# Peptides against a protein of PDB entry 5ONS: the designs that were tried, part 28

Target 1, 181 residues: chain A of PDB entry 5ONS
Amino acid sequence: MFKKFDEKENVSNCIQLKTSVIKGIKNQLIEQFPGIEPWLNQIMPKKDPVKIVRCHEHIEILTVNGELLFFRQREGPFYPTLRLLHKYPFILPHQQVDKGAIKFVLSGANIMCPGLTSPGAKLYPAAVDTIVAIMAEGKQHALCVGVMKMSAEDIEKVNKGIGIENIHYLNDGLWHMKTYK

## One batch from the design tools (peptide; made by RFdiffusion4, then SolubleMPNN)

Design b1_p11_6_s4 (from b1_p11_6, 7 letters changed)
Fold by OpenDDE base, seed 1:
Structure b1_p11_6_s4 (fold): chain B 181 residues (1-181), chain A 11 residues (1-11)
Amino acid sequence: as target 1 above (181 residues)
Amino acid sequence: SEADEIFEASL
């Protein structure tokens, strides 16, 4: 989603949300990420304005105090930014790729099944379409936010093709934005 | 950290 993304080229505008809209978004976030509820007042304090950065290709980025928190495309599900995920690693269920897959993921490549079944990888139960944090063998911080294109069970059984779609990865265009005020 | 210098420049 952000492989060729640049703030100067791909951001259209920024709008401040009304309180009623913010409440709706918070409810959506809790539905998607139930574990976030106790932390949501810290992540999105009531006294702080919430903004949407509108980008090309129907991408929207949710921000508070210039911090990039979540993003979505075409009013689909919200994804946490890696920067937020690093602060709150429990927001997403995890999958782990092996050492050899790291360089490919960091180039924007989708995660192939063997990278999730090989030694050094860790594959946890997850259904198709689940948004997951991709961890790297031997590393502390998530390197990617992805979407399961196969269930964990099928990844293990078939062990061929795209297991997880790469949505957002370290050092991509979204990562480089850092803040937006 | 900055994600461990983006994992040591993707070594």
Scores: peptide ipSAE 0.628, ipTM 0.945, DockQ to the pose 0.189
Fold by OpenDDE base, seed 5:
Structure b1_p11_6_s4 (fold): chain B 181 residues (1-181), chain A 11 residues (1-11)
Amino acid sequence: as target 1 above (181 residues)
Amino acid sequence: SEADEIFEASL
């Protein structure tokens, strides 16, 4: 989603949200990520304005105090940014790729099934379309936010093709954006 | 950290 993203070229505008819209978004976030509820007041304090940075290709980035928190495309599900995920790593269920897959993921490549079934990888139960944090063998911080394109069960059975779609990865255009005020 | 210097330049 952000492989060719550039803040200067792909941001259209930024709008401050009304309180009713913020309330709706918070409810959506809790629905998607139930574990976030106790932390949401810390992540999105009531006293702080919430903004949406509107980008090309129907991408919207939710920000508070300049911090990029979540993003979505075409009003679909919200994804946490890697920067938020690093602060709250429990927001997403995890999958782990082996060492060999790291360089490909960091180039924006989708995660192939063998990288999730090989020694050094860890594959946890997850349904198709689940948003997941991609962890790297031997590393603490998530390197990617992805979407399961196959269930964990099917990844193990088929073990061929794209297991997880790469949505946002370390050092992509969104990562470089860092803050937006 | 910056994600361990992007995992040491991914090399």
Scores: peptide ipSAE 0.627, ipTM 0.945, DockQ to the pose 0.188
Fold by OpenDDE base, seed 2:
Structure b1_p11_6_s4 (fold): chain B 181 residues (1-181), chain A 11 residues (1-11)
Amino acid sequence: as target 1 above (181 residues)
Amino acid sequence: SEADEIFEASL
């Protein structure tokens, strides 16, 4: 989603959300990420304005105090930014790629099944279309936010093709935005 | 950190 993304070229505008819209978004976030509920007032304090950064390709980024928290495309599901995920790693279920897959993920490549089944990888039960945090062998911080394109079971059985779609990865265009006020 | 300097420049 952000492989060719550049803040200067791909951001259109920024709007401040009304209270009613914010409440709706918070409810959506809790539905998607039930574990976030106790933390949501910390992540999105009531006193702080919430903004949407509108980008090309129908991408919207939710921000509070300049921090990029979540993003979505075409009003689809929200994804946490890696920066938020690093603070709250439990927001998403995890999968772990092996050491050899790291460089490919960081180039924006989708995660192939062997990178999830090989020694050093860890594959946990997950259904198709689940948004997941991609962890790296031997590393603390998630390197990617992805979407399961196969179930964990099918990844193990088939062990060929795209297991997880790469949506957002370290050092992509979204990562480089850092803040937007 | 910057995620371990982007994992030691992808190393």
Scores: peptide ipSAE 0.633, ipTM 0.945, DockQ to the pose 0.194
Fold by OpenDDE base, seed 3:
Structure b1_p11_6_s4 (fold): chain B 181 residues (1-181), chain A 11 residues (1-11)
Amino acid sequence: as target 1 above (181 residues)
Amino acid sequence: SEADEIFEASL
């Protein structure tokens, strides 16, 4: 989603949200990520304005105090940014790729099944379409945010093709947007 | 940190 993203070229505008809209978004986030509820008031304090950075290709980025928190495309599901995920790693269920897959994920490549079933990888139960944090063998911080294109069970059984779609990865265009005010 | 400096320059 952000492989060729550039803040200067791909951001259209930024709007500050009304309180009623913010409340609706918070409810959506709790629905998507139930475990975030106890933390949402410190992630999005009531006293702080919430903004949406509108980008090309129908991408929207939710920000508070300049921090990029979540993003979505075409009003689909919200994804946490890697920067937020690093602070709250429990927001998403995890999958782990082996060392050999790291360089490819960091180039924006989708995660192939063998990179999730090989020694060094860790594959946890997850249904298709689940948004997941991709961990790297031997590393603490999430490598990317992805979407299960196959269930964990099918990844192990078939073990061919794209297991997880790469949505947002370290050092992509969104990552380079450290802040936006 | 910065994600371990992008995992040691992607090595």
Scores: peptide ipSAE 0.619, ipTM 0.943, DockQ to the pose 0.191

Design b1_p11_7_s1 (from b1_p11_7, 3 letters changed)
Fold by OpenDDE base, seed 2:
Structure b1_p11_7_s1 (fold): chain B 181 residues (1-181), chain A 11 residues (1-11)
Amino acid sequence: as target 1 above (181 residues)
Amino acid sequence: DVSDEYKEYFD
């Protein structure tokens, strides 16, 4: 989603959200990520304005105090930014790729099944279309936010093709935004 | 330009 993204070229505008809209978004976030509910007040304090950065390709980024928290495309599901995910690793279920897959993920490539079934990888139960945090063998932090294109069960059985779609990865265009006020 | 905290992927 952000492989060719550049803040200077791809950001259109930024709007401050009304209270009612914020409440709706918070409810949606809790629905998508139930584990975030106890933390939502510190992630999105009531006293702080919430903004949406509107980008090309119908991408919207939710921000608070300049911190990029979540993003979505075409009013689809929200994804946490890697920066938020690093603070709250439990927001998403995890999958772990092997060491060899790292360089490909960081180039924006989708995650192939062998990278999830090989030694060093860890594949956890997950349904198709689940938004997941991609961890890596021997690393502490998530390197990617992805979407299961196959169930974990099918990844193990078929073990070829795209297992997880790469949505957001370290050092992509969204990562380089860092903050937006 | 990656933050120091996540250089583990780029060393």
Scores: peptide ipSAE 0.500, ipTM 0.834, DockQ to the pose 0.336
Fold by OpenDDE base, seed 3:
Structure b1_p11_7_s1 (fold): chain B 181 residues (1-181), chain A 11 residues (1-11)
Amino acid sequence: as target 1 above (181 residues)
Amino acid sequence: DVSDEYKEYFD
């Protein structure tokens, strides 16, 4: 989603959201990520304005105090940014790729099944379309936010093709945006 | 930052 993303060229505008809209978004976030509820007041304090950064390709980024928290495309599901995920690593279920897959993930490539079933990888139960944090063998922090294109069961059984779609990865255009006031 | 953990993969 952010392979060729540049803040100067791909951001259209930024708007401050009304209270009612913020409430709706918070409810949606809790629905998508039930485990976030106890932390949401910390992530999005009531006293702080919430802004949407509108970008090309119908991408919207949710920000508070300049921090990039979540993003979505075409009014689809919200994804946490890697920067938020690093602060709250439990927001998403995890999957772990082997060491050999790292270089491909960091180039923006989708994650192939063998990278999730080989020695060094860890595959946890997850349904298709689940948003997941991608971990790496020998590393502490997530390198990617992805979406399951196959269930964990099918990844293990078929072990061929795209297991997880790469949505946002370390050092992509969104990562380089850092903050937005 | 966190990208330092993966520095061997960046130019």
Scores: peptide ipSAE 0.699, ipTM 0.957, DockQ to the pose 0.799
Fold by OpenDDE base, seed 4:
Structure b1_p11_7_s1 (fold): chain B 181 residues (1-181), chain A 11 residues (1-11)
Amino acid sequence: as target 1 above (181 residues)
Amino acid sequence: DVSDEYKEYFD
């Protein structure tokens, strides 16, 4: 989603959200990520304005105090940014790729099944379309936010093709954006 | 450009 993204070229405008809209978004976030509910007031304090950065290709980034928190495309599901995920790693269920897959993930490539079933990888139960945090063998932090294109069960059985779609990864255009006020 | 906190992935 952000492989060719550049703040200067791809950001259109920024709008401040009304209270009613913010409430709706918070409810959506809790529905998608139930574990975030106790932390949501810390992440999005009531006294702080919430903004949406509108980008090309119908991408929207939710921000508070300049911090990029979540993003979505075409009003689809919200994804946490890696920066937020690193602060709250429990927001998403995890999958772990082996060492060999790291360089491909960091180039924006989708995650192939063998990278999730090989030694060093850890594949946890997850349904298709689940948004997941991609961890890596021997590393501490998530390197990617992805979406399951197959269930974990099918990944193990078929073990061929795209297992997880790469949505957002370290050092992509969104990562480089850092803040926006 | 890359945060020092995540240098584990970058040289």
Scores: peptide ipSAE 0.506, ipTM 0.839, DockQ to the pose 0.340
Fold by OpenDDE base, seed 1:
Order: structure tokens, then C-alpha cells, then sequence
Structure b1_p11_7_s1 (fold): chain B 181 residues (1-181), chain A 11 residues (1-11)
């Protein structure tokens, strides 16, 4: 989603959200990520305005005090930014790729099944379309936010093709967009 | 920052 993203070229505008809209978004976030509920007040304090940065290709980024928190495309599901995920790693279920897959993930490539089934990888139960944090063998922090394109069960059985779609990865255009006020 | 963990993969 952000492989060739540039803040200067791909941001259209920024709007401040009304209270009712913020409430709706918070409820949606809790539905998507139940584990975030106890932390949502410190992530999005009631006293702080919430903004949406509108980008090309129908991408929207949710921000508070300049911090990029979540993003979505075409009003689909919200994804946490890696920067938020690093603070709250439990927001998403995890999958772990082996060391050999790292270079491909960091190039924006989708995650192929062998990178999830090989020694050094860790594949956890997950259904298709689940938003997941991609961890890496020997690393502490997530390098990617992805979406399961196959169930974990099918990844193990088929072990060919795209297992997880790469949505946002370390050092992509969104990562380099550190803040926006 | 976190990118330091993966510095070997960056320019």
C-alpha cells in the first residue's frame, strides 16, 4: 500500500473529526482489536483532537497529536501503523517469518507460504482476512503489517503461493512519514 | 529506532 508512497506527493488534505465521528471510530477499533480497549484512552485521549490525513488512492490515516495511529483504504478495516504496533504489540495476532524471508518482506513483497512454514518461522492459527503483525526470526519488533490470504491451516497444507499480503512494512513510505500535524 | 534491528537490510 505504501511501497511508492511519498508524503509530499500523495497527501491530499487533513481534517479534524467531530466528536460523534471519533466515538464511532473508537467503537470500530474496539470491535476490530478487542485487546486495545484498556489502552484506547491513552492512545486517543478524550482531550486531544483526532485528525484524518487523506491521501491518494482513498487512503486515510488516523492521527492524534501528530502521531500516525491507524490507516485504512476505501473505508475498509483499520490497520495499525508499525509505530503504534511497536508500542502496543498485542493489538494484532502475530505470525513469524524465517530469516530468509526478511529481505523480501522489506522490499514490499507478499509473504510466501514457505517463509511461514520453514524452520525459524512460527505459524499461529488464523483465518483468512485476519490482519496480523509479522515478526521475524531473531528480531524483537514487527517488520510488517499484513493480511492472511490463506488460513494458517491451508498455508501448512498447500505451502505454495501467497500466504500473507504485505500491507505496510518497515522503511516503506508510511514508516518514513513519522508525524503529521 | 526499530529500524536499527533491521539495519543490515537497508542502504
Amino acid sequence: as target 1 above (181 residues)
Amino acid sequence: DVSDEYKEYFD
Scores: peptide ipSAE 0.704, ipTM 0.958, DockQ to the pose 0.822

Design b1_p11_7_s2 (from b1_p11_7 with T3S A7K)
Fold by OpenDDE base, seed 1:
Structure b1_p11_7_s2 (fold): chain B 181 residues (1-181), chain A 11 residues (1-11)
Amino acid sequence: as target 1 above (181 residues)
Amino acid sequence: DVSEEYKEYFD
């Protein structure tokens, strides 16, 4: 989603959300990510304005105090930014790729099944379309936010093709967009 | 630092 993204070229505008809209978004976030509920008032304090940065290709980034928290495309599901995920790693279920897959993930490539089934990888139960944090063998922090294109069960059985779609990865255009006020 | 953690993959 952000492989060729550049803040200067791909951001259109920024709007401040009204209270009712913010409340709706918070409810949606809790529905998508139940584990975030106890932390949501810390992440999005009631006293702080919430803004949406509108980008090309129907991408929207939810921000508070300039911090990029979540993003979505075409009003689909919200994804946490890696920066938020690093602060709250439990927001998403995890999958772990092996060491050899890291360079490909960091180039924006989708995660292939062998990188999730090999020694050093860890594959956890997850259904198709689940938004997941991609961890890496020997690393502490997630390097990617992805979407399961196959169930974990099918990844193990088929073990060919795209297992997880790469949505946002470390050092992509969104990562380099540190803040926006 | 996350960038340091993955530094071997960056220029």
Scores: peptide ipSAE 0.696, ipTM 0.956, DockQ to the pose 0.639
Fold by OpenDDE base, seed 4:
Structure b1_p11_7_s2 (fold): chain B 181 residues (1-181), chain A 11 residues (1-11)
Amino acid sequence: as target 1 above (181 residues)
Amino acid sequence: DVSEEYKEYFD
């Protein structure tokens, strides 16, 4: 989603959200990520304005005090930014790729099944379309946010093709954006 | 910065 993204070229405008809209978004976030509920007032304090940065290709980034928290495309599901995920690593279920897959993930490539079933990888139960944090063998922090294109069971059984779609990865255009006020 | 953790993969 952000492989060719550049803040200077791809951001259109920024709008401040009304209270009613913010409430709706918070409810949606809790529905998508139930574990975030106890932390949501810390992440999005009621006294702080919530903004949406509108970008090309129908991308929207949710921000509070300049911090990039979540993003979506075409009013689809929200994804946490890696920066938020690093602070709250539990808000997504995890999958772990082996060492050999790291360089491909960091180039924006989708995660192939063998990189999730090989020694050094860890594959956890997850249904298709689940948003997941991609961890790496020997590393502490997630390098990617992805979406399961196959269930964990099918990844293990078929072990061929795209297992997880790469949505947002370390050092992509969104990562480089850092903040927006 | 977390990028430091993956520095061997960046220029």
Scores: peptide ipSAE 0.692, ipTM 0.957, DockQ to the pose 0.778
Fold by OpenDDE base, seed 3:
Structure b1_p11_7_s2 (fold): chain B 181 residues (1-181), chain A 11 residues (1-11)
Amino acid sequence: as target 1 above (181 residues)
Amino acid sequence: DVSEEYKEYFD
């Protein structure tokens, strides 16, 4: 989603949201990520304005105090940014790729099934379409936010093709954006 | 610091 993204070239405008809209978004976030509810007041304090950065390709980034928190495309599901995920690593279920898959993930490639079933990888139960944090063998912090294109069960059984779609990865255009005020 | 964790993969 952000492989060729540049803040100066791909951001259209930024708008401050009304309180009613913010309430709706918070409810959507809790529905998508139930575990975030106890932390949402810390992530999005009531006294702080919430803004949406509108980008090309119908991408929207949710920000508070300049911090990039979540993003979505074409009014689809919200994804946490890696920067938020690093602060709250538990808000997504995890999957772990083996060491050999790291270089490909960091180039924006989708995660192939063998990278999730080989020694060094860890595959946890997850349904198709689940948004997941991609961890790496020997590393502490997530390197990617992805979406399960197959269930964990099918990844193990079929063990070929795209297991997880790469949505946002370390050092992509969104990562380089850092903040927006 | 996270970038340092993966520094061997960056140019």
Scores: peptide ipSAE 0.695, ipTM 0.956, DockQ to the pose 0.825
Fold by OpenDDE base, seed 2:
Structure b1_p11_7_s2 (fold): chain B 181 residues (1-181), chain A 11 residues (1-11)
Amino acid sequence: as target 1 above (181 residues)
Amino acid sequence: DVSEEYKEYFD
């Protein structure tokens, strides 16, 4: 989603949300990520305005105090940014790729099944279309936010093709935004 | 910044 993204070229505008809209978004976030509920008050303090950064390709980024928290495309599901995910690793279920897959993931490539079934990888139960945090062998922090294109069971059985779609990865265009006020 | 620990991927 952000492989060719550049803040200077792809950001259209930024709007501050009304309280009613914020409440709706918070409810949606809790629905998508139940574990985030106890943390929303510190992630999105009531006293702080919530903004949406509107980007090209119908991408919207939710921000608080300049921090990029979540993003979505075409009013689809929200994804946490890697920066938020690093602070709250439990927001998403995890999958772990092997060491060899790292360079490909960091180039924006989708995650192939063998990278999730090989030694060093760890594949956890997950249904298709689940938004997941991609971890890596020997590393502590997520390098990617992805979407399961196959169930974990099918990844193990078929073990070929795209297992997880790469949505947001370290050092992509969104990562380089860092903050937006 | 916790996110600065991403450097583990670029050492």
Scores: peptide ipSAE 0.529, ipTM 0.869, DockQ to the pose 0.343

Design b1_p11_7_s3 (from b1_p11_7, 4 letters changed)
Fold by OpenDDE base, seed 5:
Structure b1_p11_7_s3 (fold): chain B 181 residues (1-181), chain A 11 residues (1-11)
Amino acid sequence: as target 1 above (181 residues)
Amino acid sequence: DVSDEFKEYFD
């Protein structure tokens, strides 16, 4: 989603959200990520305005005090930014790729099934379309936010093709967009 | 910044 993204070229505008819209978004976030509820007032304090950075290709980024928190495309599901995920690693369920997959993930490549079934990888139960944090063998922090394109069960039995779509990864265009006020 | 620890991927 952000492989060729550039803040100067791909951001259209920024708007401040109304209170009612913010309430709706918070409810959506809790529905998607139930574990975030106790932390939501810390992440999005009531006293602070919430803004949407509107980008090309119908991408929207939620920000509070310049911090990029979540993004979505075409009114689809919300994804946490890696920067937020690093602060709150429990927001997403995890999958772990082997060390050999790291280089490819950091180039923006989708995650192939063998990288999730090989020694060093850890594949946890997850349904198709689940948004997941991609961890890596021997590393502490998530390197990617992805979407399951197959269930964990199917990844294991088929073991070929795209298992997880790469949505946002370290050093992509969104990562380099550190803040926006 | 917690995010700065990502450098583990680029050693």
Scores: peptide ipSAE 0.387, ipTM 0.817, DockQ to the pose 0.352
Fold by OpenDDE base, seed 1:
Structure b1_p11_7_s3 (fold): chain B 181 residues (1-181), chain A 11 residues (1-11)
Amino acid sequence: as target 1 above (181 residues)
Amino acid sequence: DVSDEFKEYFD
């Protein structure tokens, strides 16, 4: 989603959200990420305005005090930014790729099944379309936010093709967008 | 300023 993203070229505008809209978004976030509920007031304090940075290709980034928190495309599901995920790693269920897959993930490539079934990888139960944090062998922090294109069960059985779609990865265009006020 | 998380994956 952000492989060729540049803040200067791909951001259209920024709007401050109404209280009612913020309330709706918070409810959506809790539905998507139940574990975030106890932390949501810390992540999005009531006293702080919430903004949406509108980008090309119908991408929207939710921000508070310039911090990029979540993003979505075409008003679909919200994804946490890696920067937020690093602070709250429990927001998403995890999958772990092997060491060899790291360079490909960091190039924006989708995650192939062998990278999830090989030694060093850890594949946890997950349904198709689940938003997941991609961890890596020997690393502490997530390098990617992805979407399961196959269930974990099917990844193990088929073990060919795209297992997880790469949505947002470390050092992509969104990562380089550190803040936006 | 480069984060520790970034340093895990990049020199």
Scores: peptide ipSAE 0.622, ipTM 0.921, DockQ to the pose 0.307
Fold by OpenDDE base, seed 4:
Parts: sequence; C-alpha cells; structure tokens
Structure b1_p11_7_s3 (fold): chain B 181 residues (1-181), chain A 11 residues (1-11)
Amino acid sequence: as target 1 above (181 residues)
Amino acid sequence: DVSDEFKEYFD
C-alpha cells in the first residue's frame, strides 16, 4: 500500500474530526481490536483532537497530536501503523517469518507460504482476512502489518503461493512519514 | 532520532 508512497506527493489534505465521528471510529477500533479498549484513552485522549490525513488512492491516516495511529483504504478496515504497533504489540495477532523472508518483506513483497512453515517460522491459528503483525525469527519487533490471504490451516496444508499480503512494512513510505501536524 | 525498532533491522 505504501511502497511508492511519498508524503509530498501523495497527501492531499488533513481534516479535524467531529466528536460524533471520533466516537464512531473508537467503537469500530474496539470491534476490530478488542484488546485495545483498556488502552484507547491513552492512545486517543478525549482532550486531544483527532485528525484524518487524506491521501491519494483513497488512503486515510488517523492521527492524534501528530502521531500516525491507524490507516485504512476505501473506508475498509483500520490497520495500526507499525509505530503504534511497536508501542502496543498485542493489538494484533502475530505470525512469524523465518530469517530468509526478512529481506523480501522489507522490499514490500507478499509473504509466501514456505516462509511461514519453514524452520524458524511460527504459524499461529488465524482465519482468512485476519490483520496480523508479522514478526521475524530472532527479532523482537514487528517488521510488517499484513492480511491473511489463506487460513493458517491452509497455509500449512497447501504450502504454496501467497500466505499473507504485505500491507505496511518497516521503512516504507508510511514509516518515513513519522509525524503529521 | 532513529528508533530502536528500526535499528533492529537496519544498520
């Protein structure tokens, strides 16, 4: 989603959200990520304005105090930014790729099944379309936010093709955006 | 300025 993304070229404008809209978004976030509920007041304090950065290709980024928290495309599901995920690593279920897959993930490539079934990888139960944090063998922090294109069960059985779609990865255009005020 | 998370994957 952000492989060719550049803040200077791809950001259109920024709007401040009304209270009613913020409430709706918070409810949606809790529905998508139930574990975030106890932390949401810390992540999005009521006294702080919430803004949406509108980008090309129907991408929207949710921000508070300049911090990029979540993003979505075409009003689809929200994804946490890696920067938020690093602070709250539990808000997504995890999958782990082997060491060999790291360089490909960091180039924006989708995650192939063998990278999730090989020694060094860890594949956890997950349904298709689940948003997941991609971990890596020997590393502490997530390097990617992805979406399951196959169930964990099918990844193990078929073990061929795209297992997880790469949505946002470390050092992509969104990562380089850092803050927006 | 550079995060520890970034340093974990990049020199």
Scores: peptide ipSAE 0.623, ipTM 0.922, DockQ to the pose 0.303
Fold by OpenDDE base, seed 3:
Parts: structure tokens; sequence; C-alpha cells
Structure b1_p11_7_s3 (fold): chain B 181 residues (1-181), chain A 11 residues (1-11)
């Protein structure tokens, strides 16, 4: 989603949201990520304005105090930014790729099934369309936010093709934005 | 480039 993204060229405008809209978004986030509820007041304090950065290709980034928190495309599901995920690693269920997959993930490539079933990888139960944090063998922090294109069961059984779609990865265009006020 | 805390991927 952000492989060719540049803040200077791809951001259209920034809008401060009304209170009613913020409430709706918070409810959506809790529905999508139930585990975030106890932390939401810390992530999005009531006293702080919430802004949406509108980008090309119908991408919207949710920000508070300049921090990039979540993003979505075409009013689809919300994804946490890697920067938020690193602060709250439990927001998403995890999957772990093997060491050999790291270079490909960091180039924006989708995650193939063998990278999730090989020695060094760890595959956890997850349904198709689940948004997941991608971990890597021997590394501490998530390197990617992805979406399951196959269930964990099917990844293990079929073991070929795209297992997880790469949505946001370390050092992509979104990562380089850092903050937006 | 990237933050120092994530050099584990870029060393």
Amino acid sequence: as target 1 above (181 residues)
Amino acid sequence: DVSDEFKEYFD
C-alpha cells in the first residue's frame, strides 16, 4: 500500500474530526480489535483532537498529537501503523516468518506459505482476512502488518502461494512519515 | 533512514 508513497506528493489534506465522528471510529476500533479497549483512552485521549490525513488512492491515516495511529483504504478495515504496533504489540495476532523471508518482506513482497511453515517460522491459528503482525525469526519487533490471504490451516496444508498480503512494512513510505501535525 | 531501535533489520 505504501511502497511508492511519499508524504510530499501523496498527501492531499488533513481534517480535524468532530466529536461524534471520533466516537464512531473508537467504536469501530474496539469492534475490530477488542483487546485495544483498555488502552484506547491512552492512545486517543479524550482531550486531544483526532485528525485524518487524506492521501491519494483513498488512503486515510488517523492521527493524534501528530502520531500516526491507524490507516485504512476506501473505508475498509483499520490497520495499526507499525509505530503504534511497536508500542502495543498485542493489538494484533502474530505470525512469524523465517530468517530468509525478511529481505523479501522489507522489499514489499507478499509472504509466501513456505516462509510460514519452514524451520524458524511460527504459524498460529488465524482465519482468512485476519490482520496480523508479522514477526521474524531471531528478531524482537514486528517488521510488517499483513492480512491473511489463506487460513493458517490452509497455509500448512497447501504450503504454496501467497499466505499473507504485505500491507505495511518497515522503511516503507508510511514509516518515513514518522509524524504529521 | 530508520530508528536506531530497529537496526536489527538493517545492520
Scores: peptide ipSAE 0.397, ipTM 0.814, DockQ to the pose 0.341

